# Designs tried in a protein design run: peptides against a protein of PDB entry 6MBK. Part 31

Target 1, 240 residues: chain A of PDB entry 6MBK
Amino acid sequence: GFEMVNFKEEGFGLRATRDIKAEELFLWVPRKLLMTVESAKNSVLGPLYSQDRILQAMGNIALAFHLLCERASPNSFWQPYIQTLPSEYDTPLYFEEDEVRYLQSTQAIHDVFSQYKNTARQYAYFYKVIQTHPHANKLPLKDSFTYEDYRWAVSSVMTRQNQIPTEDGSRVTLALIPLWDMCNHTNGLITTGYNLEDDRCECVALQDFRAGEQIYIFYGTRSNAEFVIHSGFFFDNNSH

## One batch from the design tools (peptide; aimed at target 1 I61 V154 M158 Q163)

Design b2_p12_3_s4 (made by RFdiffusion4, then SolubleMPNN; from b2_p12_3, 4 letters changed)
Fold by OpenDDE base, seed 1:
Structure b2_p12_3_s4 (fold): chain B 240 residues (1-240), chain A 12 residues (1-12)
Amino acid sequence: as target 1 above (240 residues)
Amino acid sequence: MLIPVLKDFTPI
């Protein structure tokens, strides 16, 4: 077993409540608990999704809007998950002027500026859509859609989105994986897979964890610079 | 067979 804990330096993470052995299936998340492009299509966002070319073309933006709609819905199934998400991120969209200035001497600055430009353009586009599109009238965000909302949702998705198979396994889709995405990063191997037969994400332990230890997973091989850009953090021991 | 679940760091 495990529990969610707020660690002083790392924020929310998972702590083992018992000894967990390497390769033990300690965590699984059924598809029905995931926030996916499909769940977005099946939500109050569905009618708008079906008529907006950008939502259809960009599953990550669909997830961002899904996240915003569910956050604005008091009775959302995902409220417990959403409430565990950071209110702010250390991603480029939240960088202060001095942080941006520091990056001006690096190659990362171009990606930062691209994010700023894209996010601003997307917000401006969707603000108009939400104000004018008939199917936007049912969205709980209809009268409350700020740049800060959009920045938060986009940052949440950029830091947490995962590729998973569709239910039939024929395609890849995007998902936020509640509870699982609370695992903080360490070096190692990818230990999360999707079981299509049981229709769930399955995570096996990267190593032995004792009761009381934080459970870490490997997010993938990334440089610290890429983590800053995409995940908003540094990992000192990132040897990959 | 498990299909690897890959965190997607593609910028938006």
Scores: peptide ipSAE 0.251, ipTM 0.867, DockQ to the pose 0.902
OpenDDE base, seeds 2, 3, 4, 5: peptide ipSAE 0.072, 0.211, 0.133, 0.222; ipTM 0.758, 0.852, 0.791, 0.829

Design b2_p12_4 (made by RFdiffusion4)
Pose (drawn by RFdiffusion4):
Structure b2_p12_4 (pose): chain A 240 residues (1-240), chain P 12 residues (1-12)
Amino acid sequence: as target 1 above (240 residues)
Amino acid sequence: SALGDARVIPVL
């Protein structure tokens, strides 16, 4: 019912190959396909996750290393997902100095500074941990762990991650949801939810989509400052 | 906060 298309404005997204009515359940993704904090713990990253206090407290950082470890694993279950991810992003981590300079004197620039400093600190910290701590000597990252790797991983997480209930429903966790996460954003209401009975992520159409029209979802009621800093885009006519 | 909040997916 859909195909991948490289759109000028949004980059790659989903396009309808048939008419899709509003409220139609057109997309579902089972839990097995998701990359989660739990799958990160049970992976080759597990030994380091158990020893490092930062990875235990910050599931978003745990997902970034999970993404990097699986990217460096030729036989990873998630290779189909990793190979289709973007190689670059428009998060401010990628901006030139003069591009950030336009934000001087604004409310938004302080968060750009924090994002930069936090990412650089994390990279330097984990570089040392991976190169010296025994619990990381079997990681794929020991051979090579560049700043570009880390910038890519944290950008991949921040522009795509989601909260979902745990498999039991009593807690929440952070996850990457393949296929569905290729939908771009438009104004509207959230139409994606987690189905605990079928144990899958389900998305109903936000609006009618005719064959040939791009399939959009509503990401959330976020400001343009949040979209730029954490999602890497500015949304014209953001009603929120 | 540097990575921002994740999208919230409600339970159905």

Design b2_p12_4_s1 (made by RFdiffusion4, then SolubleMPNN; from b2_p12_4 with L3M D5A A6P)
Fold by OpenDDE base, seed 5:
Structure b2_p12_4_s1 (fold): chain B 240 residues (1-240), chain A 12 residues (1-12)
Amino acid sequence: as target 1 above (240 residues)
Amino acid sequence: SAMGAPRVIPVL
């Protein structure tokens, strides 16, 4: 019912190959296809994860390292997904001096500085861990782990991370949702949920889409300031 | 919301 297309202004997105009706379940992603904290634990990162308190405590960082490890693995199942991710982001971690100066006129500046400082500290910490920890030896990051790598991974997770239920539904975990997160954003209502019975993310159409039209979804209610900080974009029609 | 906070995917 859809295909991946590289749109001129929006980058990768999904295009309908047939007419899709509003509220039609057009897209689902089984848990096994998600990049989760659990899949990170079960990956080459697992041994290090089991020994590092920060990885254990901060699922977003676990996902960032999972993403980096899989990116560096030619045979990774997630290579097709990773190849669709931007190589750089328009998020605050990539801002130039003039962009930061512009932010000084906004309430976001303090959060931006905090994020920058935290990211730098995390990188310094994990650089040392990767260089010295025995369980880091088998990681593809052992010989090459730059701030740019970490910045990219953190930004990828920051812009794309989702909270989903665990398999048994008793807790929540973090996940990147391949294919689904290729949908570009529009204003509307949340049309994505997690089906625990079938163990999959499900997305229903926000509106009618004709064959050949780009499929948009609503990623959630955020202020434009939050979108700038979190996703690196401004949405003019955002009601917040 | 916290900067970089996860999207919440609701349980159906």
Scores: peptide ipSAE 0.592, ipTM 0.878, DockQ to the pose 0.698
OpenDDE base, seeds 1, 2, 3, 4: peptide ipSAE 0.540, 0.584, 0.581, 0.587; ipTM 0.881, 0.879, 0.879, 0.880

Design b2_p12_4_s2 (made by RFdiffusion4, then SolubleMPNN; from b2_p12_4, 4 letters changed)
Fold by OpenDDE base, seed 1:
Structure b2_p12_4_s2 (fold): chain B 240 residues (1-240), chain A 12 residues (1-12)
Amino acid sequence: as target 1 above (240 residues)
Amino acid sequence: SAMGQPRLIPVL
């Protein structure tokens, strides 16, 4: 029903290979294919996770480290997904001086500065942890952990993280949703849900798509400022 | 959030 395509301006996206009708379930992703806090715990990161308070408290950081560990692992199941991720992002952590100066006139500047400070502090903390913690010895990033690596992973998670239910539906956890997150954004309604019976993310079409058209999804109701901070997107017609 | 807000995927 769809294929991954590299669009010149939008990067990777999904293109319909047949006509897809509005509300048609065209895409689903089973839990076993997701990068989650649970998959991080079950990975080479698991021993360190069990001993590090920040990894335990901050699922987004756990996902960032999971992403880095899997990226550094040639035989990772998620290599095909990781290779589709941008190498850089239009998020605040990548802003140049002029972009930051432009934002000084906006309310977003405080969040930008907070993000920079927090990310730098986290990097410094985890650099020390990776160098000194016994459970870090087997991490594939042990000998190569740069700020650029951390910035990339944090930005990848920031732009792509989702809250999904646990298997029993009793709690929420964080997940990256491969294949699904290749859909580029458009304005509309949320058309993605989690089916607990089948243990999968399900996406229905926001509108009719013809064969050869790019399939877009709506990431959620956010202001342009929130999109810039959290997703790196800006839409002139965003009413929020 | 300084670390970006996750999207809520609702339970179906």
Scores: peptide ipSAE 0.492, ipTM 0.856, DockQ to the pose 0.902
OpenDDE base, seeds 2, 3, 4, 5: peptide ipSAE 0.244, 0.420, 0.254, 0.086; ipTM 0.811, 0.854, 0.817, 0.776; seed 2 fails the geometry check

Design b2_p12_4_s3 (made by RFdiffusion4, then SolubleMPNN; from b2_p12_4 with D5A A6P)
Fold by OpenDDE base, seed 4:
Structure b2_p12_4_s3 (fold): chain B 240 residues (1-240), chain A 12 residues (1-12)
Amino acid sequence: as target 1 above (240 residues)
Amino acid sequence: SALGAPRVIPVL
């Protein structure tokens, strides 16, 4: 009922190929298609992950390295997804010096500086790990790991990471959700949930869409708390 | 919400 389209001003998005009604389940993504901390552990990154305490403690960094390893792997299952990701981001890590100077007068400056310091420290740490750790020798990024690579991966994860349940529902993990995260954002209610029985992320239409219209969803605010589910979904604006 | 925090996908 939809197709991927490159919209001139919005980048890649989804377009309806038929009429879609509000609350219709139009999109689902099985766990096997997600880039998760678990898939990172099961990849070429797995041996290093098993021995690096930072990768183990910080799922977002694990996803960033997973993304970099898969990007550097021509035969990666996720190549079609990775190729749809922006090459650059409108995130603090990409701000020019003048933008940072402007932010000095705002409340955001401390968060920006924190991100810069943390990202730089992480890069320096992992550069050394990649150069010296035995389990890093087989990583496809062994001889090509730049700050620009790391900045891109961290920004990709920062803008796209989702908290989902583990397969047994006992814990939460982090995931990138291919295809689903190609939907551009609009104001509205959360219409995405995780179906544990079918082990898939499910998205219902926020509104009616006609054939040929771009499908928008509401991603909500980041770090949203637990949602009250009604009829399988929670209809919260997540505005605070 | 903290910058870079994950979106929470609720369990159905």
Scores: peptide ipSAE 0.563, ipTM 0.869, DockQ to the pose 0.491
OpenDDE base, seeds 1, 2, 3, 5: peptide ipSAE 0.523, 0.520, 0.523, 0.538; ipTM 0.876, 0.873, 0.874, 0.866; seed 2 fails the geometry check

Design b2_p12_4_s4 (made by RFdiffusion4, then SolubleMPNN; from b2_p12_4, 4 letters changed)
Fold by OpenDDE base, seed 3:
Structure b2_p12_4_s4 (fold): chain B 240 residues (1-240), chain A 12 residues (1-12)
Amino acid sequence: as target 1 above (240 residues)
Amino acid sequence: SAMGEPRLIPVL
């Protein structure tokens, strides 16, 4: 077993409540608990999704709007998960002028500026869509859709999005994986997979953990530039 | 992508 704990240096993470052995299946998340492009299509966003080519083409934007709609919905099934998400991020979309100036010495600067421009253009487009499209009238964000809302949702998806199989395994889709994404990262091997027979995401332990120890997982290798763009930080030891 | 690349969760 495990529990959610706020660690002083790392923020929220998972702590073992018993000894867990390496390769032990300690965590699984059924598809019905995931926030997916499919759950977005089946939500209040569905009618707009079906008529907006950008939402259809860009699953990450669909997830961002799904997060915003569910956050604005008091009765949302995902409220407990959404409340665990940061209110702000260290991603490039939150950088101050001095941080952007520092990045001018790095190769990441072009990607940061591209991200800013794209996010601003997307916001301007969707602001107009939300104001004018008939299917936007029932969205809980209709009267409250700010750039700060959009920046938060985009950053939440950017830092947490996963590619998983569809139910029939014929295609891939995008998902946020509640509870699992509370694990902090360490170097190692990928120990998470999707079980199509049981229709769930499964995570096995990377190593032995004792009762009371923090449970770490490996989210995959990234370049320092990718970490800056993806999560807003540099990774000290990218072991390959 | 200007947005962070999604993590691949492999099929088991």
Scores: peptide ipSAE 0.548, ipTM 0.877, DockQ to the pose 0.854
OpenDDE base, seeds 1, 2, 4, 5: peptide ipSAE 0.537, 0.541, 0.529, 0.533; ipTM 0.874, 0.878, 0.875, 0.870; seed 5 fails the geometry check

Design b2_p12_5 (made by RFdiffusion4)
Pose (drawn by RFdiffusion4):
Structure b2_p12_5 (pose): chain A 240 residues (1-240), chain P 12 residues (1-12)
Amino acid sequence: as target 1 above (240 residues)
Amino acid sequence: SLVPVLRDYTPF
């Protein structure tokens, strides 16, 4: 019912190959396809996750390393997902100095500075940990772990991650949801939810989509400052 | 009932 298309404005997205009515359940993704903090713990990253206090406290950082470890693993279950991810992003981590300079004197620039400093600190910290701590000597990253790797990983997580209930429903966790996460954003209401009975992520159409029209979802009621800093885009006519 | 899937914007 859909195909991947490279749109000028949003980059790659989903386009309808048939008419899709509003409120139609048109997309579902079972839990087994998701990359989660739990799958990160049970992966080759597990030994380091158990020893490193930062990875235990910061699931978003855990997902970035999970993404990097699997990217460096030729036989990873998630290789189809990793190979279709973007190689670059428009998060401020990628901006030139003069591009950030336009934000001087604004409310938003403080968070740009924090993002930069946090990412650099994290890279330097984990570089040392990976190169010296025994619990990381079997990681794929010991051979090569560049700043570009880390910038890419945290950018992949911050522009795509989601909160989902745990398999039991009593807690929440962070996850990457393949296929569905290729939908771009438009104004509207959240139409994506987690179905605990079928144990899958389900998405109903936000609006009518005719064949040939791009399929959009509503990401959330976020400001443009949040969209630029964490999602890497500015949304014209953001009603929120 | 479905549990809304929310995009997480927590700083790293």

Design b2_p12_5_s1 (made by RFdiffusion4, then SolubleMPNN; from b2_p12_5, 5 letters changed)
Fold by OpenDDE base, seed 1:
Formats: C-alpha cells, structure tokens, sequence
Structure b2_p12_5_s1 (fold): chain B 240 residues (1-240), chain A 12 residues (1-12)
C-alpha cells in the first residue's frame, strides 16, 4: 500500500496508502525488474562490455552505460523508471563554482576534485571507445554521447547503486532498484534485504507509517560529508 | 535469511 507522490520540498517519494507497521514487508522488487551489471551484460551493451576492461572492472560504469543505452531506447523495459529519475542532481558533478569554493574549506574538496577528474577522464576514454569500437556501432548513444549524458548517468548510479547478491549468491553485484529508490532517506537502520529464494529485494518498514505519510528508508551509516559526496544528501542527525 | 542491501558509496 504505497503510491508515488511529488513532495514539494523533497521531490518524488513514496506515500503510504494504508497503515504500515514497523518491520512489515511493504515493498519487494524482483531481480527481473532491477537494472544490474548482469542486465547490462545481457543488453545491447553486452558485446562492448565483453571487450572493454573498464566496463568489466567497474560495475558502476557498466550501470551508467546501461542506463544511457536504455534511456536512448524507446522500447526499453526501464523507460518508466528512467523517466522518474532526476534530470539533474545535487551531487558534486553539478556543483557550481561557488559551491565548490565553499567546499574548499572542507576535507571534501579533494574527493570532489577527484570525482571531477575521474569523470572527465572516463568520458574522454569512452567517447573514443564509442567512436572507434566495432561493438559500439549498435549502441543507441553512438551519435549522441555528451559529457552531460555521462555526468547524468554516473550521478544517477552513484546516488542509487546498491550492492546485491548475484543470482547464485556467490558474489556481490550492483543494482539500481526501481520503485524502492523512490523512497526518500532518513537516518536509521538498513531495512532492505535480498531474498535469494524468491530472488527479490525486500524492504520492511523502518517504523510505523500511517496512511498518507511519506515512507523513508535508510542507506547506511555515513557522515553528512560522505552523503554529499556520494549522494548529495544531508541527514539532520547523522551522529553516526 | 535476507542479505542486506546496502548503498554502494564507491564513486566513479
């Protein structure tokens, strides 16, 4: 019992349509609905993935390219999900000069600069790959791969990527979890787990939610600075 | 048992 709602200050989130009790399983997402490194490998990106060492080594970049390919594909299964994603993010890659200057007084500045440099280098690398690699010819982004596209994709992934088990449970992989990641964040405990038997993500309620209340989830214990760097979020009382 | 789903904070 929940619905997607556009909250004025927080943007899109989930609202309870009925009373939900603490620890109640209120949301689950089967693997088939997830955007994963495996789904990337099984997509139009698969041939390129199989030959590019960076895509193979960095699952987050593989997800970013998967996201871009699916966004550029009108018939993509994930179009409804992709359309719910922000067009811009409050992540460092979108910081204005004044915001970066403000961070110069903080320890975060080095990580911000690193992120800028890495993202720029990756874009330059993959621009060349897309232009020259034979398997890139089938990618819907071949003729339209801008830094803005890449910045958006990596920011989407950085803010939303999750560690989940592989289907056999033998390894950890990365996933974007549609619907679930529409929940805004609060401090608390991790209440999302992966059920290998049913092959799905399962989210239990962090607390009681009444009908009409926004449902919040928790990503994990991090400092506000780390959340800004990786997710662009601030937590009011992240004392841990 | 559920395997915790955790956000990956690894930057690109």
Amino acid sequence: as target 1 above (240 residues)
Amino acid sequence: SLIPVIHDFTPV
Scores: peptide ipSAE 0.585, ipTM 0.943, DockQ to the pose 0.923
OpenDDE base, seeds 2, 3, 4, 5: peptide ipSAE 0.562, 0.527, 0.552, 0.530; ipTM 0.939, 0.932, 0.938, 0.930

Design b2_p12_5_s2 (made by RFdiffusion4, then SolubleMPNN; from b2_p12_5, 4 letters changed)
Fold by OpenDDE base, seed 1:
Structure b2_p12_5_s2 (fold): chain B 240 residues (1-240), chain A 12 residues (1-12)
Amino acid sequence: as target 1 above (240 residues)
Amino acid sequence: SLVPVIHDFTPV
């Protein structure tokens, strides 16, 4: 009922191939297709994850490294997904000097500087870990781990990570949701839920979409300023 | 029942 399309202004998105009615379940993604903290633990990253306190404490960083490892793996199941990800982002970590200077007059500058400092420190830490830790020898990124790689990975995660239940529903974990996250965002209601019985993400249509129309989902309740800081998105009439 | 899928806005 949908296809991936490269829209001129919005980049990649989903387009309806048929009429979709509001509240219709048009998209679902089984857990096995998700990139999760659990899939990271079960990957080549697993041994390092099991011994690194930061990876264990920060699921978003674990996802970032998972993403990097899978990107560097030609036979990765997620290669088709990874290839759809932007090579660069409009997030603060990619801001040019003029953009940063503009933000110096705003309250957002503190968050931007925090992101820069944290990301740089994390990179320095993990660079050392990758170079020295015995379990890093199996990582496909061992000989190729740049700040640009890390910046890309954390930006990918920061813009796309979602809270989903663990398989048993007892806890919350983080996931990248392939195909679903190709939907561009609009204001509205959260229409994506996790079905534990079927072990899948389920997305129902926010509104009616006609064949040929772009499918939008609601990303979350944030101010424009928060969207800029966390996602690089800006909505003129963000009412949420 | 569905558990809402929520984007996590926590920065790194």
Scores: peptide ipSAE 0.577, ipTM 0.941, DockQ to the pose 0.908
OpenDDE base, seeds 2, 3, 4, 5: peptide ipSAE 0.562, 0.530, 0.567, 0.549; ipTM 0.938, 0.932, 0.938, 0.935; seed 2 fails the geometry check

Design b2_p12_5_s3 (made by RFdiffusion4, then SolubleMPNN; from b2_p12_5, 6 letters changed)
Fold by OpenDDE base, seed 1:
Structure b2_p12_5_s3 (fold): chain B 240 residues (1-240), chain A 12 residues (1-12)
Amino acid sequence: as target 1 above (240 residues)
Amino acid sequence: MLIPVIHDFTPV
């Protein structure tokens, strides 16, 4: 077992409530609990999705709008998950001027500027879509869609989106994985897989965890610079 | 067989 805990330095994470052995399946998340491109299509966003080429082409943006729609829906199934998401992120879209200036001496600055430009353009595009498209009238964000909303949503997606198979296993889609994504990161091996037979994400323990210890997982190999750009995470020794 | 769940680091 595990529990969600707010750690002083790391924010929310998962803590073991019992001893967990390495390679033990300690966490699974059924597809029905995931926020996916498919769930976006099946939501109030569906009609707009079906008519907007960018939403169709960019699953990450579809997830961002799905997240915004669900956040704005008091009765959303995902409210408990959404409420655990950070209100702000350590991603470039939230960098202060001094942080950006620091990056000007690095190669990362080009990616940061690209994010700024792309996000601003996307916001401007979708602001117009939301204001003018007939199918946007049903969206709970119709009258409340700010750049800050969009920045938050895309940052949430960038930091938390995962590739998973479609239900039939024929394609790859994007998903936010509630509860699982509350695990903080460490170096190691990818220990999360999708079980198509049971239609769920399955996470096995990277190492032994004792009762009371924080549970860490490995999301993938990135340099600290790339983690800053994509997730905002830093590691003293990112050997992977 | 489990299909690896991979974090997608592609920016928006």
Scores: peptide ipSAE 0.413, ipTM 0.906, DockQ to the pose 0.911
OpenDDE base, seeds 2, 3, 4, 5: peptide ipSAE 0.377, 0.029, 0.399, 0.377; ipTM 0.899, 0.692, 0.906, 0.901

Design b2_p12_5_s4 (made by RFdiffusion4, then SolubleMPNN; from b2_p12_5, 4 letters changed)
Fold by OpenDDE base, seed 1:
Structure b2_p12_5_s4 (fold): chain B 240 residues (1-240), chain A 12 residues (1-12)
Amino acid sequence: as target 1 above (240 residues)
Amino acid sequence: MLVPVLHDFTPV
């Protein structure tokens, strides 16, 4: 009922190929297709993950490294997904000096600086880990791990990471949801849930969409400043 | 039962 389309102003998004009614289940993504902390643990990253406290403590960083490892793996199952990801982001880590200067008048500046500092520290830490840790020798990124790589990966994760239940439903974990995250954002209600019985993400339509219309989703109520900081999005009418 | 899928806005 949908197709990926490159929209001129919004980049890649999903377009309805038929009429979709509000609340209709139009999209689902099985767990096996997700990039999760679990899939990271089960990947070439697994041995390093099992020995690095930061990877264990910070699922988002684990996802970032998982993404980098899979990107560097020509035979990765997620190559089709990874190839759809932006090469650059409108997140603070990509802000130019003028953009940062503009934000100096806002409360967001402290968060921006914090993000820069944290990302730089993490990169420095993991650069050393990758160079020195025995289990890093098998990582496809060992000889090619730049700040730009890390910046891209963490930005990809920050903009696309979602909380989903573990397979047993006992805990919350982080996931990138291929295909689903191709939907551009609009204001509204959360319309995506995880079906534990079928072990899949399920998205119902926020509204009626006609054939040929772009399908939008809502990630949650946030201020424009928060969206800029975390997702790079700006909503003029985000009154909530 | 569907568990809401929530975007995690926590920075790295």
Scores: peptide ipSAE 0.388, ipTM 0.896, DockQ to the pose 0.912
OpenDDE base, seeds 2, 3, 4, 5: peptide ipSAE 0.145, 0.039, 0.340, 0.034; ipTM 0.818, 0.719, 0.886, 0.701; seed 2 fails the geometry check

Design b2_p12_6 (made by RFdiffusion4; failed a check: a repeat of another design)
Pose (drawn by RFdiffusion4):
Structure b2_p12_6 (pose): chain A 240 residues (1-240), chain P 12 residues (1-12)
Amino acid sequence: as target 1 above (240 residues)
Amino acid sequence: SLIPVLRDYTPF
């Protein structure tokens, strides 16, 4: 019912190949396909996750390393997902100095500075950990772990991650949801939810989509400062 | 009922 298309404005997204009515359940993704903090713990990253206090406290950082470890694993279950991810992003981590300079004197620039400093600190910290701590000597990253790798990983997580209930429903966790996460954003209401009975992520159409029209979802009631810093885009006519 | 999937914008 859909195909991947490279749109000028949003980059790659989903386009309808048939008419899709509003409120139609048109997209579902089972839990097995998701990359989660739990799958990160049970992966080759597990030994380091158990020893490193930062990875235990910061699931979003855990997902970034999970993504890097699997990217460096030729036989990873998630290789189809990793190979279709973007190689670059428009998060401020990628901005030139003069591009950030336009934000001087604004409310938003403080968070740009924090994002930069946090990412650089994290890279330097984990570089040392990976190169010296025994619990990381079997990681794929020991051979090569560049700043570009880390920038890509944290950008992949911050522009795509989601909160979902745990398999039991009593807790929440962070996850990457393949296929569905290729939908771009438009104004509207959240129409994506997690179905605990079928144990899958389900998305109903936000609006009518004719064949040939791009399929959009509503990401959330976020400001443009949040969209730029964490999602890497500015949304014209953001009603929120 | 479905549990809304929310995009997380927590700083790293």

Design b2_p12_6_s1 (made by RFdiffusion4, then SolubleMPNN; from b2_p12_6, 4 letters changed)
Fold by OpenDDE base, seed 2:
Structure b2_p12_6_s1 (fold): chain B 240 residues (1-240), chain A 12 residues (1-12)
Amino acid sequence: as target 1 above (240 residues)
Amino acid sequence: SLIPVRHDFTPV
């Protein structure tokens, strides 16, 4: 067992309510609880998705809009999850002018400017789509879609998206994984995989945790976390 | 907390 706790310095995390042993399957998240490209297609966003080439080509943007639509929906199933997400991120889109100025002397400035430009262009495009496309009329974003909204959603997806198998295991798709992504990071091995038989994301304990201790996991390549599709945990020896 | 990952949302 575990519980959600707001830690003073680390924000929300998971705390063990009992002793958990290393390699114990302590956490699983069924597909039905995930925010996926498929759940986006099945939501109020579905009709627009079916007609917009960018949403279809870029699953991460589809997730961003799915996240925004659900955030704007008071009765959304994912409200409890969304309310745990940070309001701001340490991504380039949230850098202050002084931080950007500091980076001007580095090669990283080009990547920062690229993110700004790409995000601004995408916002401008989708602002027009939301204002003009017939299938956007039912979106909760119709009357309120700001750059701040889009920046937040993009940053949320950028930092939390994962690759999981499709339901039939034939392909990969993108997902936000509630509950699991509340675990804070520690160094170690990837201990998360996807169980296709039970259709769930599974996480085994990286180490022993005693009752009352915070549960940590290793994110690995977080925004590009690829889970082994064939019912197996892989322990990558490369700590990234 | 979250480890920030910097990825560009560029078309594939």
Scores: peptide ipSAE 0.071, ipTM 0.740, DockQ to the pose 0.087
OpenDDE base, seeds 1, 3, 4, 5: peptide ipSAE 0.042, 0.040, 0.041, 0.036; ipTM 0.704, 0.677, 0.723, 0.713

